# Designs tried in a protein design run: peptides against a protein of PDB entry 8BZL. Part 116

Target 1, 228 residues: chain A of PDB entry 8BZL
Amino acid sequence: SYDRAITVFSPDGHLFQVEYAQEAVKKGSTAVGVRGRDIVVLGVEKKSVAKLQDERTVRKICALDDNVCMAFAGLTADARIVINRARVECQSHRLTVEDPVTVEYITRYIASLKQRYTQSNGRRPFGISALIVGFDFDGTPRLYQTDPSGTYHAWKANAIGRGAKSVREFLEKNYTDEAIETDDLTIKLVIKALLEVVQSGGKNIELAVMRRDQSLKILNPEEIEKYV
Target 2, 242 residues: chain B of PDB entry 8BZL
Amino acid sequence: SRRYDSRTTIFSPEGRLYQVEYAMEAIGHAGTCLGILANDGVLLAAERRNIHKLLDEVFFSEKIYKLNEDMACSVAGITSDANVLTNELRLIAQRYLLQYQEPIPCEQLVTALCDIKQAYTQFGGKRPFGVSLLYIGWDKHYGFQLYQSDPSGNYGGWKATCIGNNSAAAVSMLKQDYKEGEMTLKSALALAIKVLNKTMDVSKLSAEKVEIATLTRENGKTVIRVLKQKEVEQLIKKHEEE

## One batch from the design tools (peptide; aimed at target 1 A24)

Design b1_p28_6 (made by RFdiffusion4)
Pose (drawn by RFdiffusion4):
Structure b1_p28_6 (pose): chain A 225 residues (1-47, 50-199, 201-228), chain B 238 residues (1-200, 205-242), chain P 28 residues (1-28); non-standard residues A62 YCM
Amino acid sequence: SYDRAITVFSPDGHLFQVEYAQEAVKKGSTAVGVRGRDIVVLGVEKKAKLQDERTVRKICALDDNVCMAFAGLTADARIVINRARVECQSHRLTVEDPVTVEYITRYIASLKQRYTQSNGRRPFGISALIVGFDFDGTPRLYQTDPSGTYHAWKANAIGRGAKSVREFLEKNYTDEAIETDDLTIKLVIKALLEVVQGGKNIELAVMRRDQSLKILNPEEIEKYV
Amino acid sequence: SRRYDSRTTIFSPEGRLYQVEYAMEAIGHAGTCLGILANDGVLLAAERRNIHKLLDEVFFSEKIYKLNEDMACSVAGITSDANVLTNELRLIAQRYLLQYQEPIPCEQLVTALCDIKQAYTQFGGKRPFGVSLLYIGWDKHYGFQLYQSDPSGNYGGWKATCIGNNSAAAVSMLKQDYKEGEMTLKSALALAIKVLNKTMLSAEKVEIATLTRENGKTVIRVLKQKEVEQLIKKHEEE
Amino acid sequence: SAEEEEFNEAVARLEAADDDLEKAEEAA
């Protein structure tokens, strides 16, 4: 089989294929995640008439208690999502507990890292925001990138214009903004309206404590706009 | 040997996959192919690129392939690659029927093939398949459906779409004329002739298939030359 | 005719990677 080393070091210690994978993420639609007091919210920018909206969604459930949003190569993302879904079931089988948000994040990150050091393969061209609750009810938000690095965040953005949205969230992520569920959803819509020039071209989802993923209707989004 | 390896599965500096993009270029030079969803069925309209006089026409179709009892598809791009992929689609549909004893839902069949196409872009060092496919079908979950896939493995559901030559012009005509939720098969047939009229008219140059439900059973039929010649006459009056 | 030529050129350029892979296997 094909064994060519695709990800290699360059002078100065750069891994060019990883950096190029990060460029693929910037070409992706904006995704925003905010961790609230008792709620986590994900929002994504949408790119069209005659298209079935159900089939092209950027927010996916990995397990009953964990879901994710992504930016970058949409085909690579389907592969990572299905790999994570299989791992969530393997964990329930072996430990008899649902996966912690951290556990599945670590798994997705290590899968991505392996694709930066394996022969015959290019890195995954996606970043992911992973949200959910732990057993003790603690809300979580994590980010993964193509290098396999992962971190926890109060709020974050990935994809096109993520730097601008991040700077907006830094100034606006306060206790007042995450005091209630309605203001938590509002902060995500405001963060997206910063780069989407729009309001009717946004998808949004909400996850509450042990209540599973709820995707908001267009009519419900129009009320906030 | 590293010298002769063209490295088909790597990123460009901009995060692009050059082989995938070049494959999409090949599809843009293929025969025009479009699909339209309506309330009582789904259709595929295709430009025949085999319009030579000395051809025999041995099969019931040239570009439209039955995948299982409830599904058919059409292709744009490298014909040989399309043969490999359509054979694999039949195998996936049969594997699902064997396992669950029920037909494969349409989206599950598209996802399964797209995973194969995505693998060719990430590992193995091989050129990707130069094929875009339109899928038409019916399942108990979502009823009549239309899907499109491209060489990277991406797919999407559409009420109307077009692939191949002059597809951008065709998508423009569809946005203007397609009445969302009010289309019948007869009107969708009329719109298909209208679209193929601009982007290409003769019955020998086109191929039309329809998918409908009759007595709880799916019917996939290629329209005879007589029915196509009558549809062409009905449009010229407009 | 022009459309057929353009399509054949594009197909030939895409399939050239098969020849490159074959040469890489022989020379390995």

Design b1_p28_6_s1 (made by RFdiffusion4, then SolubleMPNN; from b1_p28_6, 14 letters changed)
Fold by OpenDDE base, seed 1:
Structure b1_p28_6_s1 (fold): chain B 228 residues (1-228), chain C 242 residues (1-242), chain A 28 residues (1-28)
Amino acid sequence: as target 1 above (228 residues)
Amino acid sequence: as target 2 above (242 residues)
Amino acid sequence: SEQEELYKKKVEELLKADEDRKKAEEAA
């Protein structure tokens, strides 16, 4: 049985497979997340859907539960595995604890899953980073980011994928309390941030909004164009 | 000699899964398979390469597999891998039917297999499946559907697509000639013949070298039909007259 | 391809590191 450790330390202390998985993330389409006052917003670069492809099958923003959604950058098939496990955990938590997961709880679960795939013999790391947003039961908006290593942190705003550097630089300059004062301003901030790296305006953006005590709403292209 | 275990799919320094890419390259040399979605049905058209003289006259479909009463697939790549995956699809569909007393939704069957494919790219001691699939189906949720999956475990829904030899050229032709919202099954069949005639490295397209299956709805039931050679001959003849 | 050769080298490095780790664990 080839029970070889795929992820091993180099002589200089590097986990090359984790670093290379991070390179796979950098090749992924850009995703951005912003925490507002009473809103969380995810935006993703729509790759030009190939002519004749069903747009429904190219969604990069998914619900994990009624109060949590996720965007990712990197390997789509790897992301599906993480999403499925996270969904099972969200339902299990509702059954056992009788409350929805906190955004931190499900983030920690995903992070622990990723970490195990960096340490387990005969497994490669997940080639994905994720932005996880939602509301805790108390109505607090949350944004977390995870990487292939299984690290996670809470953010006010962040970006992942190909354009992440430029988008983060934009957010560092433009994320203020005034810029997130209203839901509409928060949505506009996400769109502006994505437009730093996405050509051809709102047609190439997927946008999802979760407001306090509301379900996840995916905006249509016409709704996005109103904020451009 | 520390033999490179080529069966371990790992990331390159550039973040690429070369074993998956090499599996996709191998599929590029396989026989061409087309899928076309119409308003009134969906079809698969596949190149038949193994014309064995000893094949029994019972024209069994070599590359098109019925999965259940509502779904079929075509395969491009390693035949042994294809047989394993098509058998697994049938088992998944049957287990779902037994558990829920209704047919598995088309996309759920596709995703279940794609999760298996993905696992073979992530777990040590496994190689990727050297197979791409086209899926045709009908369900009560989305009606007629066409999907494509690759060795990575990625999939997508399509109006029309191609896998195997000359797939890029075929996709370009489909993009030019496919009229969204206006595609009938009859026009889809004509388009399939047109594209296969250009993508197959044959001087003349013959019915013996082409398998075509259609999926339609008749009286509230799904009908999966493999076209007879005579029907394919008529389609080819009509194309040659145009 | 140059990329394929680089991939092969990196896998060999990882396999060597695993073997060296196992030898270190057996020697301890």
Scores: peptide ipSAE 0.015, ipTM 0.586, DockQ to the pose 0.050
OpenDDE base, seeds 2, 3, 4, 5: peptide ipSAE 0.011, 0.006, 0.023, 0.013; ipTM 0.495, 0.512, 0.603, 0.486; seeds 3, 4 fail the geometry check

Design b1_p28_6_s2 (made by RFdiffusion4, then SolubleMPNN; from b1_p28_6, 16 letters changed)
Fold by OpenDDE base, seed 4:
Structure b1_p28_6_s2 (fold): chain B 228 residues (1-228), chain C 242 residues (1-242), chain A 28 residues (1-28)
Amino acid sequence: as target 1 above (228 residues)
Amino acid sequence: as target 2 above (242 residues)
Amino acid sequence: SEQREKAAAAIERLRQADVDRELALKAA
């Protein structure tokens, strides 16, 4: 059957394994990204951590480099592979070019990696979408999204995972120049967007902020509650 | 070749990796393994299912494997797969030690194996490993640690957890009885016996059917000790008297 | 440069996971 062939197009032109990998993403925890003026913000839905689970091992927002971070939706194990390869590429770029990667460059690298896994008979697609945010060396804030197919686009704001539709609808209505006028307003926008799909406030949100010329900051629950 | 493609773990229309789920199902029928993190140590307790009286070699531990001086693991699932993965863990740990002249951090070893597990879910001609692992360890970064990994290559750190048969019930009991910040290794051992007694499909818990290993720190060294049968008998007896 | 040395060291650390993964895949 065409659905079982990894690299075979259906008669109607579908790559079923890519589409099915996108279904795996839709089952993932919601992630949201917003580009502000001088800030980029990632938020992720925390699934209720089991009472006996160590929370430090459940991080869904990862630094790729000092200037780039990534959130993902879908298969966590697949994400680790992509993250590690992206980290290698970021460091390789620093080694060879002596500058940090642009957010577009590393996104394109990740996208190309994903795409190659859609064309190999010996490999299934990665079951992840990613939101990649950061600053270019010139200080320009960037947000990109990539999916299991290896497609990528630049965004002002976007969401991935199970609540992505509702979050995107919220962002489409509420993303204005006024709503991102300050860093705090941008953070509030992300939190409000996540609250469309996450109940019980700041305890169920992982939030990361990268300001211009600053490292990635993961906000603690108390810091998040100040914005609610 | 097309033959390898047919053996690749693929997504279902719903975005599920059925071969990974089926591997997890197989693990659900394996002997129970539990891990408990204490303030002064960490332990693994595992069900022994195959007591063959005719075994020439008294295996010190059927289900608990020493990985290095600072880490041990227990396994639930396919024994052959477990042997492969435990060997890989030892090799990874040894390569790290040789390269860096220090023991591999616990989470890094777990992650390395999990990336291998993930690969067996993504590459053609490979099947998922039918094994979940509990890892206990100590390192200078996080102290005593307990991890769980599954066939998907997912892992997490835990204060207490269980894999294998009746693991859900065991985890529920652990959630009820585990006291954060107050867990001594002694209390953890008692809790392990309590949980195993309720979750093992045996009429009476016996020391021959239970393996327990503890990991402690003594004089700045990690000590991994498999409890003697007599020590386990005493723990069982104490539980029966309470 | 110090930056190049840091990058080289980081690459070596990060690649170890890939090496172990590839070795395990080839051994099977």
Scores: peptide ipSAE 0.375, ipTM 0.774, DockQ to the pose 0.017
OpenDDE base, seeds 1, 2, 3, 5: peptide ipSAE 0.320, 0.337, 0.343, 0.340; ipTM 0.717, 0.716, 0.760, 0.725

Design b1_p28_6_s3 (made by RFdiffusion4, then SolubleMPNN; from b1_p28_6, 15 letters changed)
Fold by OpenDDE base, seed 1:
Structure b1_p28_6_s3 (fold): chain B 228 residues (1-228), chain C 242 residues (1-242), chain A 28 residues (1-28)
Amino acid sequence: as target 1 above (228 residues)
Amino acid sequence: as target 2 above (242 residues)
Amino acid sequence: EERERKAEEAIERLRKADEDRKKALEAA
């Protein structure tokens, strides 16, 4: 009998497969999200791309829709499945409701998907956490986090992956209304937060910026270096 | 713990998928496959291991598969798993062509297969595919392309890479000798022979033990060509003279 | 179903082309 993957309670009430999926997330590259006043920023630790690898294929920040983007930590292949389903849902929502999804709506969809994989026999949990950022139709900036369990919460700022503890400690100390007063200051805050765990400065950072009523912009290394 | 090692699609306490890691280990014992991207083309070079089972001097590709008119792949790992995956690639590519009346973009084909591989790591009662693939292709979006995929369903684009036996040593050599922006297909072929000569566990490199395919563009058409044994012999001879 | 059949027929043509290429290389 092939052992079906089962996420079951331990005698002490733990879902070990969910906890172990969270350990897979902790092995992932660090990602940071910050909500500014009229901006949302995602930053990700670039692992040193192998010298012969195409950098184009090492994207950790992706658009879910025109108004929503996601960064993740953990299993890249698992993330691709979640991204694809989220993209389909965003388009379906546009067709059925005639409006883009809210950031909360798509977060809840992703969370529900993850939760289902923690409860369904013959499935393992997704080995990913995600930071989901964007703008609601009313122009409100949002940041959400999801984990392998399917929990989700709204944040002002948060981090996931290997360096998440150190980055969160930095954000807890440095996230103030003054620190996010401008778009540039918000970007600087994300970069400074990542520099707590990323060696060699701006070359090892991927940064995405979404401003109010603007499309997702991925910053080039030269643009990032201006903030270092 | 032995319990996590034997079960498919279960995380270890450390967040590892041991069945995927073991599949990757199995691929490390497979015949070497190289891919090199050049400015004017892309190539695959693969080790032939089963020479002795071939009755006739039939020039066949054991490890290199044409997927469509614009793409080919090479495989390292379990042959039966490779046959299933290469057939699926052909089906996906053909369904796309029928649906959209244009060839599938290279990365989309790679991604579609990688999603299948990923599913075999997440759904219970399935084992990971014991196969890594190198993909070569051309499309109107990115031109010549080289991709690698593994049993986890991860993939990446490469300028040059290696899978199978001694892949780490091969990748190290490729990093040393690959010159970005200056790589011609001719230079790539010479580099492939150089790397295979060092990484294959053979006393002497022979054309019988090597398969090479090139993908080029001629008159606005993709040309996928498997090199004849005589052409491979000439490449080996040239390398021995250097 | 008809699209799948046409896809399978096209793959079979590709296999046959590979076989014909093998035969052509054997005859050469």
Scores: peptide ipSAE 0.021, ipTM 0.585, DockQ to the pose 0.016
OpenDDE base, seeds 2, 3, 4, 5: peptide ipSAE 0.009, 0.013, 0.012, 0.000; ipTM 0.476, 0.495, 0.588, 0.478; seed 3 fails the geometry check

Design b1_p28_6_s4 (made by RFdiffusion4, then SolubleMPNN; from b1_p28_6, 10 letters changed)
Fold by OpenDDE base, seed 3:
Structure b1_p28_6_s4 (fold): chain B 228 residues (1-228), chain C 242 residues (1-242), chain A 28 residues (1-28)
Amino acid sequence: as target 1 above (228 residues)
Amino acid sequence: as target 2 above (242 residues)
Amino acid sequence: SAREEAFQKAVERLRKADEDRRKAEEAA
């Protein structure tokens, strides 16, 4: 069957390996991104870190550069490859263009990388979607999403992974200009959105905040509980 | 020719990489390897299965490989795949040392190999490595460390973990008995023996069937030591007396 | 290669940022 072949078109025009990679993403832990006025927030469902696992090695939110961070859903090993390539590109851009990447630029780079892996006969698609957030050099907050196909779009808010549908439905109802009027309200919105799918409250949420002209901050559990 | 190139690890309709899962299943039948992190060191304990009396070279270490002066690993899975990966680890570590004139950080070495493993899950004409590894190490950044990696190229840091046969049961036992912040290397060794005695399908644990290595710091240097058979016998005896 | 050096520097920078975050989390 065409579904067991290399990433090729089916007779009806489907790229089954891309669709199946999207199913791998849906099995991933939920991630949410929200763009505020002067803040971008990423939240991720903490899988119960095995009691004996070091939490430092279970990071689902990573910096790509000082002005850009990424959360992902799907295959962690695939994500690492994408992250490493993106990090190299961010540094290369700084060296060659003398400016940091725009969030759109690095998103497009990642998207192009993913797309190439959908077209090469010797490769499978990346089993990841990503939420990419940050600030452009002009101070504009940005949120982008990429999927296994290599498509990308800008968002006000979005979610990926297992609980993404419920989180998106929540965001569609609750994302208003009033709900993002302040940094704190934006953070609260992300937490509330994740709580739609996370059973054990704030302890099972990883939250990253990037404010204008500030570095990425990961909130500790106590800081998260203040917003719950 | 083209038929074998088509054995690319591909997604199932459900988004699963069956070749990776099957590689992990193969590892489940391999000899047990344990890793335990203590405050004053880290250890690997591995089941020795191939005690062939006719092996000319009593390899003092069959399953535990020194990678550099600061790191060692143990392997569960296909021996040939293990040899390739352990050699690659040594090469990566050596290249880093030559380039930077300092030892490779533990997590960087683990990550570098995991990227290779991942590539074997993504590129055509390749199969996943049928190997999981435990890594023990020391570096100036994180001190004593224990990592686990699987055929997918995933890895994690651990306080204690197990790979190979009966790994799930071993991990459950480790979770029950591991005391975070209070684990000495001595208590870790005792715990390793306790877990192996219950998880190895042997009526009596013998020192011949167990390989143990410890990684400690002495006078600002990393010391990787494979325990002598007599030392392992003493640990087993002590466990039998308790 | 210059690319490999840039990669290693980027990885180390990000590792350090991760450590600094962890230390900040432990101090809080």
Scores: peptide ipSAE 0.014, ipTM 0.591, DockQ to the pose 0.012
OpenDDE base, seeds 1, 2, 4, 5: peptide ipSAE 0.006, 0.000, 0.000, 0.007; ipTM 0.482, 0.473, 0.583, 0.580; seed 5 fails the geometry check

Design b1_p28_7 (made by RFdiffusion4)
Pose (drawn by RFdiffusion4):
Structure b1_p28_7 (pose): chain A 225 residues (1-47, 50-199, 201-228), chain B 238 residues (1-200, 205-242), chain P 28 residues (1-28); non-standard residues A62 YCM
Amino acid sequence: SYDRAITVFSPDGHLFQVEYAQEAVKKGSTAVGVRGRDIVVLGVEKKAKLQDERTVRKICALDDNVCMAFAGLTADARIVINRARVECQSHRLTVEDPVTVEYITRYIASLKQRYTQSNGRRPFGISALIVGFDFDGTPRLYQTDPSGTYHAWKANAIGRGAKSVREFLEKNYTDEAIETDDLTIKLVIKALLEVVQGGKNIELAVMRRDQSLKILNPEEIEKYV
Amino acid sequence: SRRYDSRTTIFSPEGRLYQVEYAMEAIGHAGTCLGILANDGVLLAAERRNIHKLLDEVFFSEKIYKLNEDMACSVAGITSDANVLTNELRLIAQRYLLQYQEPIPCEQLVTALCDIKQAYTQFGGKRPFGVSLLYIGWDKHYGFQLYQSDPSGNYGGWKATCIGNNSAAAVSMLKQDYKEGEMTLKSALALAIKVLNKTMLSAEKVEIATLTRENGKTVIRVLKQKEVEQLIKKHEEE
Amino acid sequence: AEEEELLEKHEEDREKLLEKLEEEEEEA
């Protein structure tokens, strides 16, 4: 089989294929995640008439208690999502507990890191925001990128214009903004309206403590706009 | 040998996949192919690129392939690559029927093939398949459906779409004329002739298939030349 | 330089792909 080293070091210690994978993420639609007191919210920018909206969604459930949003190559994302879904079931089988948000994040990150050091393969061209709750009810938000690095965040953005949205969230992520569920959803819409020039072209989802993923209707989003 | 390896599965500096993009260029030079969803069925309209006089026409169709009892598809791009992929689609549909004893839902068949196409872009060092496919079908979950896939493995559901030559012009005509939720098969047939009339008219130059439900069973039929010639006459009056 | 050489190989592959599409239509 094909064994060519695709990800290699360059002078200065750069891994060019990884950096190029990060460029693929910037070409992706904006995704925003905010961790609230008892709620986590994900929002994504949408690119069209005659298209079935159900089939092209950027927010996916990995397990009953974990879901994710992504930016970058949509085909690579389907592969990573299905790999994570299989791992969530393997964990329930072996430990008899649902996966912690951290556990599945570590798994997705290590899978991505393997694709930066394996022969015959290019890196995954996606970043992911992973949200959910732990056994003790603690809300979580993690980010993964193509290098395999992962971190926890109060709020974050990935994809096109993520730097601008991040700077908005830094100034606006306060206790007042995450005091209630309505204000937590509102902060995500405001963060997206910063780069989407729009309001009717946004998808949003909410996850509450042990209540599973709820995707908001267009009519419910129009009320906030 | 590193010297002769064209490295078909790497990123460009901008995060692009050049082989995928070049494959999409090949599809843009293929025969026009479009699909339209209606309340009582789904249709595929295709430009025949085999319009020579000395051709025999031994099959019921040239560009439209039955995948299982409830599904058909059409292709744009490298014909040989399309043969490999359509054979694989039939195998996936049969593997699912064997396992669950029920027909494969349409989206599950598209996802399964797209995973194969995505793998060719990430590892193996091989050129990707130069094929875009339109899928039409019916399942107990979502009823009548239309899907499109491209060489990278991406797919999406559409009420109407077009692939191949002059597809951008065709998508424009569809946005203007397609009445969302009010289309019947007869009106969708009229719109298909209208679209192919601009982007290309003769019955020998086109191929039309329809998918409908009759007595709880799926019917996939290629329209005879007589029915196509009558549809062409009905439009010229407009 | 390496990126330029790889781009040239990709352009050659593109040309071969387009030629193959044309030849299959003619041979039909």

Design b1_p28_7_s1 (made by RFdiffusion4, then SolubleMPNN; from b1_p28_7, 16 letters changed)
Fold by OpenDDE base, seed 1:
Structure b1_p28_7_s1 (fold): chain B 228 residues (1-228), chain C 242 residues (1-242), chain A 28 residues (1-28)
Amino acid sequence: as target 1 above (228 residues)
Amino acid sequence: as target 2 above (242 residues)
Amino acid sequence: SEFEEIEKKWEEEKKEMLERLKKEIEEE
């Protein structure tokens, strides 16, 4: 069995494999998350799907459970592993605790999984960051972010991927109580934020909306164009 | 100098997995495989490189593998790796059938293998598989399907695609000539011959160097058929007459 | 860094590695 540590400290105290995994994330498609009053919204940059490619197989937003969804930036194959583990945990929690997971709980689970892959011998870090959004059982909207290191924090709004810096700057400037006063305004905020880095408008955006006491809805291009 | 395992797939400073990229580049030198989705079926076409004169006229598919009654795949890359992965696909499909008493959905089989591929890029002491695959199949959920997977464990669904030698040129041709919504299996076969003729950089395509399999539905059953050499010859002849 | 050195070595050996893989593909 290969028992060699891959992620080790450098002499100057750096975990280079974690840092390099973060570089992989920075090359990923941009994702944005915003928490509204009674809504959570995820937006992702659609890379130009090859003309002959099935778009359904290129989705960057996925449901973890009925009350939780996530977007990611970085390595798609790595993300799939994390998503699968998270889905299993959500189901397990429902069976054992008889309640859906809180958004924080599943975020912590994902974060712990990532962290273990930074510390386990013979494993490289996951090359992904994730935005995890949803509603707790009490109806509170939540947004969390995780990175390759396994850290996580709660946010009002955030972005990951190649355009994250520009998008975050936009959100810092434009995220106000007035800007999220309504569901529609919150959706518009996400779209506007993505348009800072995405060319060609609504055709290149995937948008998912989860409203209080409602299931995840992925907006079609026509619905997105109404907000542009 | 700290000893490192050169086979361990790690991130570069730029966030790249070079061992995966190198595997993908090597696959680019393998024999060409293409897949085309039609309204009434799906096909795989592959280049045969190992033409041994002593091979019995019973052309066993060298690069096309039946996975179950509803799925087949073609492989570009290292043959030994291909054999391991195709066997694993068969095992996964069989286990699913036994467990659920129904055939595994096409995308689930593809994903299961892709998770294995991904693991070989993340765990130490393992190298990426030097193999890309095209999958054709039918299921009750999505009907006829075509998928591509690479050494990274990424996959995608396609209307038409190509892997191996000159795949970029082949994909370009497919983009130009593929007619969405109007593609019949007959037209797809003709397109496959056209693309292979160009991809193999031969003036005349030889039927001995081409394997073609079709997947169709007849009387509510999936039929996977490898075309006979004579059938391929007829397709080539027709192409040359046009 | 150690990892940068490894990367450099891989880049230096890239051609050789690809040729080996190509050979394996052709021989099988």
Scores: peptide ipSAE 0.019, ipTM 0.628, DockQ to the pose 0.404
OpenDDE base, seeds 2, 3, 4, 5: peptide ipSAE 0.000, 0.017, 0.019, 0.015; ipTM 0.553, 0.485, 0.621, 0.540; seeds 2, 4 fail the geometry check

Design b1_p28_7_s2 (made by RFdiffusion4, then SolubleMPNN; from b1_p28_7, 13 letters changed; failed a check: too like the target's own chain)
Amino acid sequence: SEWERILERWEEEKKKLLEELKKEEEEE

